# Peptides against a protein of PDB entry 1LOE: the designs that were tried, part 51

Target 1, 181 residues: chain A of PDB entry 1LOE
Amino acid sequence: TETTSFSITKFGPDQQNLIFQGDGYTTKERLTLTKAVRNTVGRALYSSPIHIWDSKTGNVANFVTSFTFVIDAPNSYNVADGFTFFIAPVDTKPQTGGGYLGVFNSKDYDKTSQTVAVEFDTFYNTAWDPSNGDRHIGIDVNSIKSINTKSWKLQNGKEANVVIAFNAATNVLTVSLTYPN
Target 2, 181 residues: chain A of PDB entry 1LOE as posed
Amino acid sequence: TETTSFSITKFGPDQQNLIFQGDGYTTKERLTLTKAVRNTVGRALYSSPIHIWDSKTGNVANFVTSFTFVIDAPNSYNVADGFTFFIAPVDTKPQTGGGYLGVFNSKDYDKTSQTVAVEFDTFYNTAWDPSNGDRHIGIDVNSIKSINTKSWALQNGKEANVVIAFNAATNVLTVSLTYPN

## One batch from the design tools (peptide; made by RFdiffusion4, then SolubleMPNN)

Design b2_p16_7_s3 (from b2_p16_7 with T1A D7A I14V)
Fold by OpenDDE base, seed 3:
Structure b2_p16_7_s3 (fold): chain B 181 residues (1-181), chain A 16 residues (1-16)
Amino acid sequence: as target 1 above (181 residues)
Amino acid sequence: ATYTLSATVSLKDVFS
């Protein structure tokens, strides 16, 4: 069985196993996706391509990823869109369309994007987000319109622990977000 | 507080 793994405890200024896109950068050993300005997008990609499935055997990989994030959004009237964890083709490029979280480029389903994302969405877009207007976690398959969502109460400036797991036998993707305090 | 979410996703279909 082939296994690929990596761990980044401290993000350095020249992190060898990450590719930075847009405004993504590191500071104080943290990965920062955007500048504190409007119309900014930043991304970081794991530099080594991962083998998701094997065309010869048909086998699909299981995976588990975990990370900690902080969002500063002290009020609801001065808030950005949020961010995603995503898996996309190696030639993926940042997308600048508003509300698409730097990953998608249309409000419609696009099979050719070949992108799976977990969104942590802090801005209500009436055209595609859950009608209750809540900030939410979403699972996105080739579309900014999530196939499933969960209302999420952001704790401003607090660390959230995330675990994302995929079970290849069941095709179930599971997301867990915890505020430990 | 803990939030959990799941969905069925065919990665083979997405990345084929």
Scores: peptide ipSAE 0.785, ipTM 0.977, DockQ to the pose 0.947
Fold by OpenDDE base, seed 5:
Structure b2_p16_7_s3 (fold): chain B 181 residues (1-181), chain A 16 residues (1-16)
Amino acid sequence: as target 1 above (181 residues)
Amino acid sequence: ATYTLSATVSLKDVFS
């Protein structure tokens, strides 16, 4: 069994194991995807390709990732679109911004995108988001329209601890978000 | 507060 692990506790200005795209950058030892301005997309990719699926054996990897994030919106009632943790092909580039979170281009299933994302969606897009209008966590497969969602109350400016796990035996992707305080 | 969400995803199908 092949295992790949990495950990970034402090994000430096010359973080060599990350590829920054768009407006993504590091400051004060944090990864910043976007500033609080409209029409920006920032992404950061782990610089080394990861082996998710083995075409020779057909095996799919298990994985667990954890991170802490802060959304700090100047106006908690008028926030941006949110962000995603995503897995995409190595040559992936920023996609449509706004409600598409820079990761997708369609609400319709598009197998060619080859992208799985966990969204932390802070903006209600009528065309695809849950009708209750809640901010939500979503699991997205080749579409910005989530295959499943969970209502989520943003605690503006607070640290959220996230764990995302994939069990290859069951094909279950699990997301856990905790505000510890 | 803790929020948990799960879904079935075939990564093999997505990335094949």
Scores: peptide ipSAE 0.761, ipTM 0.975, DockQ to the pose 0.944
Fold by OpenDDE base, seed 4:
Structure b2_p16_7_s3 (fold): chain B 181 residues (1-181), chain A 16 residues (1-16)
Amino acid sequence: as target 1 above (181 residues)
Amino acid sequence: ATYTLSATVSLKDVFS
């Protein structure tokens, strides 16, 4: 069984295993996706491709990824759109910004997108977000309109610990977000 | 606070 593992405990200015797109960069040992300005899209990709599905054998990979993030908004009541963890083809490029989080282009299902994302969505977009208007975690498959969501209360400036796991036997993608404090 | 979310996703179908 082939296994690929990597760990980044801190981000440096010469982070060779990341490909930066848009306004993504590293500073103070952190990965920063966007500046606190409008219409900014920043992405970071792991530089080495990973095998999710083998067309010859039919095998689908299990995976577990963990990371911490901080959303630090100057005004806790006026935040941007959020961000995603996503899996996409190796030649992926930034997509539509704003509510599409730089990952999708439509609320309609688009198989050609070939993108799965976990969104941490801090802005209510009437056209596709849950009608309760809550900030939320979502699982997105080829569309910015999530196939499932969970209301989530942002703790501004606080570290959130995230674990995302996929079980190939059950096809279940699981997201866990914890604020330890 | 802990938040948990899950969904069924066919990665094979997505990336085929």
Scores: peptide ipSAE 0.690, ipTM 0.968, DockQ to the pose 0.949
Fold by OpenDDE base, seed 1:
Structure b2_p16_7_s3 (fold): chain B 181 residues (1-181), chain A 16 residues (1-16)
Amino acid sequence: as target 1 above (181 residues)
Amino acid sequence: ATYTLSATVSLKDVFS
């Protein structure tokens, strides 16, 4: 088997292993997707393609990724829209902003999207989000409408530790989010 | 606080 790994502890201004799209940038050693302003989309892609599926063998890779994020909203009572961790084709470009989080374009399943995402969604969109209106973690497959969700209480300005793991034998994607404090 | 979420996803189907 083959294993590929990478780690970025501090994000520099000349981070060469990332491709920045839209308003994404680095500041104060952090990757920043957007400022707290309306109608912005920022993305950052790992610059090297990763091998998820082997067409010859049919094998799918296991993977685990971890990261720490902070959402700093000027108004903790009205926060939009959240962000995603996503896997998409190498030529991926920014998609629809706002509630689509810059990654999707439809609540309807679109196989041509070829995108899997874990969303950390801070804003309730009545057209596709869980009816309870809670902020939530979601797993999205080719649609902004999640295949599964978990209610999540945002701690504004606090660091959250995330682990996302995929087990190829079971096809189970697991997300864990922890606020240490 | 810890939050855990899982789902079945066929990455083969998505990326084939």
Scores: peptide ipSAE 0.723, ipTM 0.971, DockQ to the pose 0.944

Design b2_p16_7_s4 (from b2_p16_7, 5 letters changed)
Fold by OpenDDE base, seed 1:
Structure b2_p16_7_s4 (fold): chain B 181 residues (1-181), chain A 16 residues (1-16)
Amino acid sequence: as target 1 above (181 residues)
Amino acid sequence: ATYNLSATVSLKEVFS
């Protein structure tokens, strides 16, 4: 078996293993996707392709990824739109912004998207989000309309610890978000 | 506070 791993504890101004797209950048040793302004999209890609599926053997990789994030919105009452962790083809480019989080273009399933994402969605979009209107964590497959969601209470300005794991034997993707304090 | 979520996803299907 083959294992690929990487770890970034501090983000530098010349981070060679990341590809920045749109408004994504580094500051104060943090990866910053967007400034708190309207109509911006920022993305950061790991620069090396990841082999998640082997066409020769048919095997699919297990993976575990962990990260911490902070959403620091100037207005805690109205926060938009959130962000995603996503896996997409190597030539991926920024997609539709706003409620599509710069990763998708439709609420309809689009096989050609070839994108799986975990969304941390802070804004209710009536057309596709859960009807309860809650901020939520979602698992998205080729669509901004999540295949499953979990209501989530944002703690503005606080660090959240996230673990995302995929079990290839069961095809189950799991997400765990913790506010330790 | 801890939040857990899971779903069945065929990565092979998505990335084939």
Scores: peptide ipSAE 0.732, ipTM 0.972, DockQ to the pose 0.933
Fold by OpenDDE base, seed 4:
Structure b2_p16_7_s4 (fold): chain B 181 residues (1-181), chain A 16 residues (1-16)
Amino acid sequence: as target 1 above (181 residues)
Amino acid sequence: ATYNLSATVSLKEVFS
């Protein structure tokens, strides 16, 4: 069936296939979501909509996405909230910042959010994060409170390779994060 | 180090 694919190896100042929201920008061939200051939200959206579900046929798309990220905090023991990879409607706008990572507004399930996110959460929010207090990867569905989480040890300044895949036949979303070094 | 996570998500339900 129909397939859509794209790849960005270097982020330039004139990335026409990205829509920047908030403090998101490109520098040194990288996409930067936030500066090292409090209470900032930066987002980047792929400029072309992706057809995930066909209301006429009921078909749901499989997808695989991969990216590399770096969290570089001035103090490895004092980092911000983290970030998300998310899927949302084409008219999505920045949501609540801080612990909500700019993509959600509540820990309560909100079907109107229509947002699925993979969070890379570096800050413990008592109200919704796993009680062990670990930094974690989470899968979020219409809520900042993850439906599942995995403890994750941040390697400050190191590149993490991420693969996110969705199998439409099983409805299973998988996340793999690797620090190769 | 590698970290794996999975969950069942109905994208149809979310985006319907």
Scores: peptide ipSAE 0.696, ipTM 0.969, DockQ to the pose 0.932
Fold by OpenDDE base, seed 5:
Structure b2_p16_7_s4 (fold): chain B 181 residues (1-181), chain A 16 residues (1-16)
Amino acid sequence: as target 1 above (181 residues)
Amino acid sequence: ATYNLSATVSLKEVFS
């Protein structure tokens, strides 16, 4: 078996294990994907490829990732589109912005996307989001239209702790988001 | 507040 692990407790200006794309950058020891302006896409990739599927053995890796995020919108009632944690091919580049979160290009299933994402979606897009209009957490597979969602109440400016885990034996991806306070 | 979500995903299918 093979195990890969990494941790980043402080995001420095010369963070060597991250590849920044678009408007992504570090400031004050935090990773910032975008500023609070329209029409921007920022991404950060772990610099080393992760071997999660072995074509020779057919084995799929288990994984667990955890992170803390803050959405700090100037206006709590007029928030941008949100962000994703995603897994994509090593040569991945920023995709469509806005409601597509810089990760997808279609609401229709596109196998060529080869992208799995957990979205933290703060903006209701009528064409694909749950009809209740709630901000939500979603699991996205080759489409911005989530295969499952959970209504989520954004606490603007508060730290959210996230744990994302994949069990290869069951093919179940789990997401847990907690506001400790 | 805690929010939990899960789904079945075939990573092998996605990345093959």
Scores: peptide ipSAE 0.761, ipTM 0.975, DockQ to the pose 0.933
Fold by OpenDDE base, seed 2:
Structure b2_p16_7_s4 (fold): chain B 181 residues (1-181), chain A 16 residues (1-16)
Amino acid sequence: as target 1 above (181 residues)
Amino acid sequence: ATYNLSATVSLKEVFS
């Protein structure tokens, strides 16, 4: 059994344990994925590969990750798409298709993407998002169309605390988002 | 406010 852990409290300008892709960068000790302009994608990858499962033993890792985020989106019509926490192969590259959160490249299920993502989606895409039009949290498996979603009322400009956990014994991925105030 | 969401995901299957 092996364990990999890391913690980043302050994101520095030369954060060596992150690989920045696209427009991702750090400023004021925060990770910023995009500038407040149209048609930008930014990502940050943990620089070391993570051993998710062992092909010899078949064992799958448990994991828990936590982070905080702030989204400034005072309305629902003139806003970006949101962002994801994702797990993908080490050679993963940013995807630029609109609405795909920089992770997927089409509206179709694609098992070859080998990507699991938790989305925090702030823009309603009629073709795949829940029909109620709510901002939502979603769990995505090889598809921008979530296998499950939860309506989420964004508190504009407020810090949200997120915990994402995977239980290998049950294969259950859980997401918890809390606004502490 | 707290929001909880879960789903069954086979990471082994996804990353095989």
Scores: peptide ipSAE 0.784, ipTM 0.976, DockQ to the pose 0.954

## One batch from the design tools (peptide; made by RFdiffusion4, then SolubleMPNN)

Design b2_p17_1_s1 (from b2_p17_1, 9 letters changed)
Fold by OpenDDE base, seed 4:
Structure b2_p17_1_s1 (fold): chain B 181 residues (1-181), chain A 17 residues (1-17)
Amino acid sequence: as target 1 above (181 residues)
Amino acid sequence: ATAEVRIVSMSFSSVLS
């Protein structure tokens, strides 16, 4: 059995278990993925590899992650672009920004991406987002075009609590989001 | 359209049998 776990309650200036990419950085004990400026991509990776799938046995890991985030936009009615929690190969690098959230490069399925993401998408991209235009949570598998989405009402500047769990036995990924305040 | 995105806290656990 292989297990991996970590907990970060305060993001320090020397957070050794994170690898920062692009504009991602820590400030005031928070992980800041992006500031309220255009054309930025910020990512942070857990510094140690996580064994998710064993090619020899075919076993897939169960995992659960919990995090609290804040999206703080100058204009509550026009918010871009959101962010993702993602799992990608260890050599992953920032990808296309904007609506691709720095994680994907295409709306077409690309198995070589080997990337799964849960997006918290605040901006409607006509080419791939749900036609209702709602801000949404999406599950993305090798594509920015989500395999499943659910509408989500952003509370600008408020802390949201997220739990993402994957059950390997059922092959079901669950996402919950709540605003405790 | 822009926004600041901050992560306040995070935990993760995985188990591979």
Scores: peptide ipSAE 0.816, ipTM 0.974, DockQ to the pose 0.958
Fold by OpenDDE base, seed 1:
Structure b2_p17_1_s1 (fold): chain B 181 residues (1-181), chain A 17 residues (1-17)
Amino acid sequence: as target 1 above (181 residues)
Amino acid sequence: ATAEVRIVSMSFSSVLS
């Protein structure tokens, strides 16, 4: 059995177990992925590889992640674009920004991406997002076009608690989001 | 981006049998 575990309760100025990409950085004990500035892409990677699939047995790891986030928009009526929690190859680099969230490059399925993401999408992109235009949580597999989505009500500037769990036996990914305050 | 995105805390655990 192989296990990987980490916990970050405060993001320090020298967070050794993260690799920062693009505009991502730490300040005031928080990980800041983007500021409210156009054409920014910020990412942070856990610095150690995670063994998620065993080629010999075919087994896939079970995993759970919990995090608290804040989206803080100066204009509550213009909130772009959101962010993702993602799993990608170890050599991953920032991808297309904007509606692609710095993680994908296409709405077409691209198996070479080898990327799975849970998106917290605050901006409606007509080419791929659910037609109702709602802000939403999405599960993205090798494409910015989600395989499943659920509407989500953003509370601007408030802390949201997220739990994402994957059960390999059932091949089911669950996502929960709550605003505790 | 028109919004600031901050992560306050995070935990992760994986188990591969």
Scores: peptide ipSAE 0.812, ipTM 0.972, DockQ to the pose 0.905
Fold by OpenDDE base, seed 3:
Structure b2_p17_1_s1 (fold): chain B 181 residues (1-181), chain A 17 residues (1-17)
Amino acid sequence: as target 1 above (181 residues)
Amino acid sequence: ATAEVRIVSMSFSSVLS
């Protein structure tokens, strides 16, 4: 059995178990992915590879992640773009295309990306987002176009608690989001 | 449109049999 775990309650300026990409960095013990400016992409990667799939047995890992986030927009009626939790190959690089949340680069399915993400999407992109225009949580597999979505009401500037769990036996990914306060 | 995105805390655990 192979296990990987980490817990970060305060993000320091020398957070050695994270690799910062783009504009992502720590600010006041928080991981700040983006500031409220245009044309910015920030990411953070866990610094060690995670063994998610065993090529010999075909087994896939069970995993669970929990985090607390804040989206703080100067205008609550116009918020872009959101963010993702994602799992990608170790050589993954930030993507700068608008609306792709720094992770993807196409709405077309691309198996070579080997990337899965849970998006917290605050901006409606007509080309791929759900037609109702709602802000939403999405599960993205090798494409910015989600395989499943759920409407979500952003509380601007408030902390949200997220739990994401993957059950390898059932191949089911679950996502929960709550605003505790 | 813009927004500041902050992660306050995070944990992760995986188990591969």
Scores: peptide ipSAE 0.819, ipTM 0.974, DockQ to the pose 0.941
Fold by OpenDDE base, seed 2:
Structure b2_p17_1_s1 (fold): chain B 181 residues (1-181), chain A 17 residues (1-17)
Amino acid sequence: as target 1 above (181 residues)
Amino acid sequence: ATAEVRIVSMSFSSVLS
């Protein structure tokens, strides 16, 4: 059995168990992925590889992650683009295409990307997002076009609590989001 | 359109049998 776990309650300026990519960095003990500026991409990776799949047995890891986030937009009516929690190959690099949340680069399914993400998407992209235009949570498998979505009401500037769990036996990913305050 | 995105805290655990 291989296990991996970490907990970060305060993001320090020398957070050694994270690799920062693009504009992502720590500010006031928070992980800031993007600031409210145009054309910015920020990511943070856990610094150690996580063994999520065993090629010999075919087993996939069970995992759970919890986090608290804030999206703080200067204009609550026009908020872009959101962010993701994602799992990707070790050599993953930031993607700069607009609307791809720094993780994907196509709406076409690409199994070779080996990337799964839970998106918290605040901007409507007509080419792939749900047509109702709602801000939404999405489950993304090898594509920015979500395999499943659910509408979510952004509370601008407020903390949201998220729990994401994956059950390998059932192949079910669950996501919960609450605004406690 | 822009937004600042901040993560306040995070935990993760995985188990591979």
Scores: peptide ipSAE 0.813, ipTM 0.973, DockQ to the pose 0.931

Design b2_p17_1_s2 (from b2_p17_1, 10 letters changed)
Fold by OpenDDE base, seed 5:
Order: structure tokens, then C-alpha cells, then sequence
Structure b2_p17_1_s2 (fold): chain B 181 residues (1-181), chain A 17 residues (1-17)
């Protein structure tokens, strides 16, 4: 059995178990993916590779992640573009920004991407987002166009609690988001 | 449109049998 676990409650200036990409950085014990400026992409990767799939047995890892986040938008009615929790190849690098959230490059399925993401999308992109235009949580598999989405009401400046879990036996990914306060 | 995205805490675990 191979296991990997980590917990970060205070992000230090030199957080050794994270690899920062783009404009992502730590300040005041928090991880800031992006500041409220244009044309910026920030990412942070857990530094240790996670063995998610065993080619010999075909087994896939069970995993769970919990995190808290805050979105601070200067204009509550125009918030862009969103962020994701993602799993990608070890050598992953920032991808297209804007609506692609720095994780994908196309709305068309691309198996070479080998990327799965849970997006917290705050901006409506006509080409691939749900037609209702709602801010939403989405599950993305090798494409920015989600395979499943659910509307979510953003509370600007408030802390949200998220839990993402994957059960390999049932092949079910669950996502929970709440605003405790 | 812009926004600051901040992660306040995170934990995770994976188990491959």
C-alpha cells in the first residue's frame, strides 16, 4: 500500500512541500494564487508525486482533500476567472490562462492532457460553460468543458470550506462546498 | 474582471492498494 498525506494550516514564505508556478506565492501565512489584476495565472503543486494509478494491477488510488478558500473581488458582479484543484502529470506546467484557468488548453477532449480538475468557476465563458451563466463547480476531465457542473453562489470575501473525495471502487468523485459563517 | 484567490488551509491524503 502506498500512501501520501499532508496538511498545511499556515503557508510559510518557503513552503518546502509546495512547488509554486506562475504568480502563485505565499503571504501572511496564506497561499495567494492570483491578486486582483489582469492576465495572471498562479499555481501551486504538492511537491511529492502521488502514485494515483498502478499499471500492473490497474488499481486507482482513493483520495480526499479538504481546503478553505476566499475569493476577494473588487466588483462582486464581475469576478474572473476562477480556480481549480487539479491532478496532472508530474512535469505539469501552467497552461492557458483566462477561462482555461491555467490548467487546460482546449474545450475539446484531449487525452494527452492527462488532467482532471475540480473547477470553482466564477466567470461565464459562452463557448463551454453551462448556458444558465451561473457561477459553478465543475468536474473537468482533459478539457475545460466540464463533464458535470452544479451552480454555486459566491460569497465575496467569505471563507468557503471544500471537501473533494474520490472512491476508486465506485469511481465516484464527490465535491462539497459550504460557507460555515 | 479580476479577483484575488486565496487558499487559507489545505490537507490531503491518498491510498493506493
Amino acid sequence: as target 1 above (181 residues)
Amino acid sequence: ATAQYTINSISGSSVLS
Scores: peptide ipSAE 0.795, ipTM 0.971, DockQ to the pose 0.947
Fold by OpenDDE base, seed 4:
Structure b2_p17_1_s2 (fold): chain B 181 residues (1-181), chain A 17 residues (1-17)
Amino acid sequence: as target 1 above (181 residues)
Amino acid sequence: ATAQYTINSISGSSVLS
């Protein structure tokens, strides 16, 4: 059995178990993916690879991730593109920004991407987002066009709690988001 | 449109049998 676990409650200036990409950085014990500026992409990767699939046995890992986030938008009615929690190959680099969230390059399914993401999408992209225009949580598999979405109401400046869990036996990914305060 | 995106904490675990 292979296990991996980590917990970061304070993000230090030299957070050795994270790899920072693009404009992502730590400040005031927090991880800042982007500042409130245009044309910016920031990512942070867990520095150790996680063995999620065994090609010999076909086994897939069970995993759970919990995190808290805050979105601070200068204008609550006009918010930038969003962010993701993602799983990608160990050599992953930032991809297309804007509506592609720095994680994908196409709305077309591309298995070579080998990327799964949970998006917290705060900007409506007419080419692939749900037609109702709602801010939403989406599950993205090798495409920015989500395989499933659910509307979500952003509370600007407030801390949200997220839990993402994958059950390998059922092949079900669950996502929960709450605003406890 | 802009926004600051901040992660305050994160934890995770995985088990591959």
Scores: peptide ipSAE 0.800, ipTM 0.972, DockQ to the pose 0.956
Fold by OpenDDE base, seed 1:
Structure b2_p17_1_s2 (fold): chain B 181 residues (1-181), chain A 17 residues (1-17)
Amino acid sequence: as target 1 above (181 residues)
Amino acid sequence: ATAQYTINSISGSSVLS
């Protein structure tokens, strides 16, 4: 059995177990993916590779991730573009920004991407987002076009709690989001 | 349209049998 666990409650200026990409950085004990500026992509990777699939046995890892986030938008009515929690190959680099959230390059399914993401999407892109135009949580498999979505009401400036769990036996990914305050 | 995106905390675990 292979296990990996981590916990970061305060992000330090020299956080050794994270790899920062693009404009991502730490300040005031928080991880900032992007500031409220245009044309910016920030990412942070857990520095240790996680063995999620065993090619010999075919087994897939069970995993649970919990995090808290805050979105601070100058204009609550126009918030772009969103962020993701994602799993990608160890050599992953920032991808297309904007509506692609720095993690994908196409709405077409691309198996070579080898990327799964849970998106917290605050901006409606007519080409691939749910037609109701709602801000939403989405599950993205090798495409920015989600395989499943659920509407989510952004509370600007408030801390949200997220839990993402994957059950390998059932092949079900569960996402929960709450605003406790 | 812009926004600041901040993560305040994160934890996780994985188990591969």
Scores: peptide ipSAE 0.794, ipTM 0.971, DockQ to the pose 0.958
Fold by OpenDDE base, seed 3:
Structure b2_p17_1_s2 (fold): chain B 181 residues (1-181), chain A 17 residues (1-17)
Amino acid sequence: as target 1 above (181 residues)
Amino acid sequence: ATAQYTINSISGSSVLS
């Protein structure tokens, strides 16, 4: 059995178990993916590779991730693209295409990307987002076009709690989001 | 459109049998 676990409650200025990409950085013991400026992408990767699939046995890992986040938009009615929790190959690089959340680069399914993301999407992109135009949580498999979505009401400046869990036996990914305060 | 995105805390675990 291979187990990987981590917990970060205070993000240090030299957080050794994270790799920062783009404009992502730490300040005031928090991880800031982007500031409220245009044309910015920030990412942070867990520094150790996680063994998710065993090619010899075919087994897939069970995993759970919990995190808290805050979105601070200068204009609550016009918010930037959003952010993701994602799993990608170790050589993953930030993507700068508008609306692709720094992770994807196409709405077409591309199995070679080997990327799964849970998106917290705060900007409506007509080409791939749900037609109702709602801000939403999405599950993205090798494409920015989500395989499933759920409407979500952003509370600007408030802390949200997220839990993401994957059950390998059922092949089901679950996502929950709450605003406790 | 702009926004600041901040992660306040994160934890995770994976188990591969």
Scores: peptide ipSAE 0.800, ipTM 0.972, DockQ to the pose 0.942

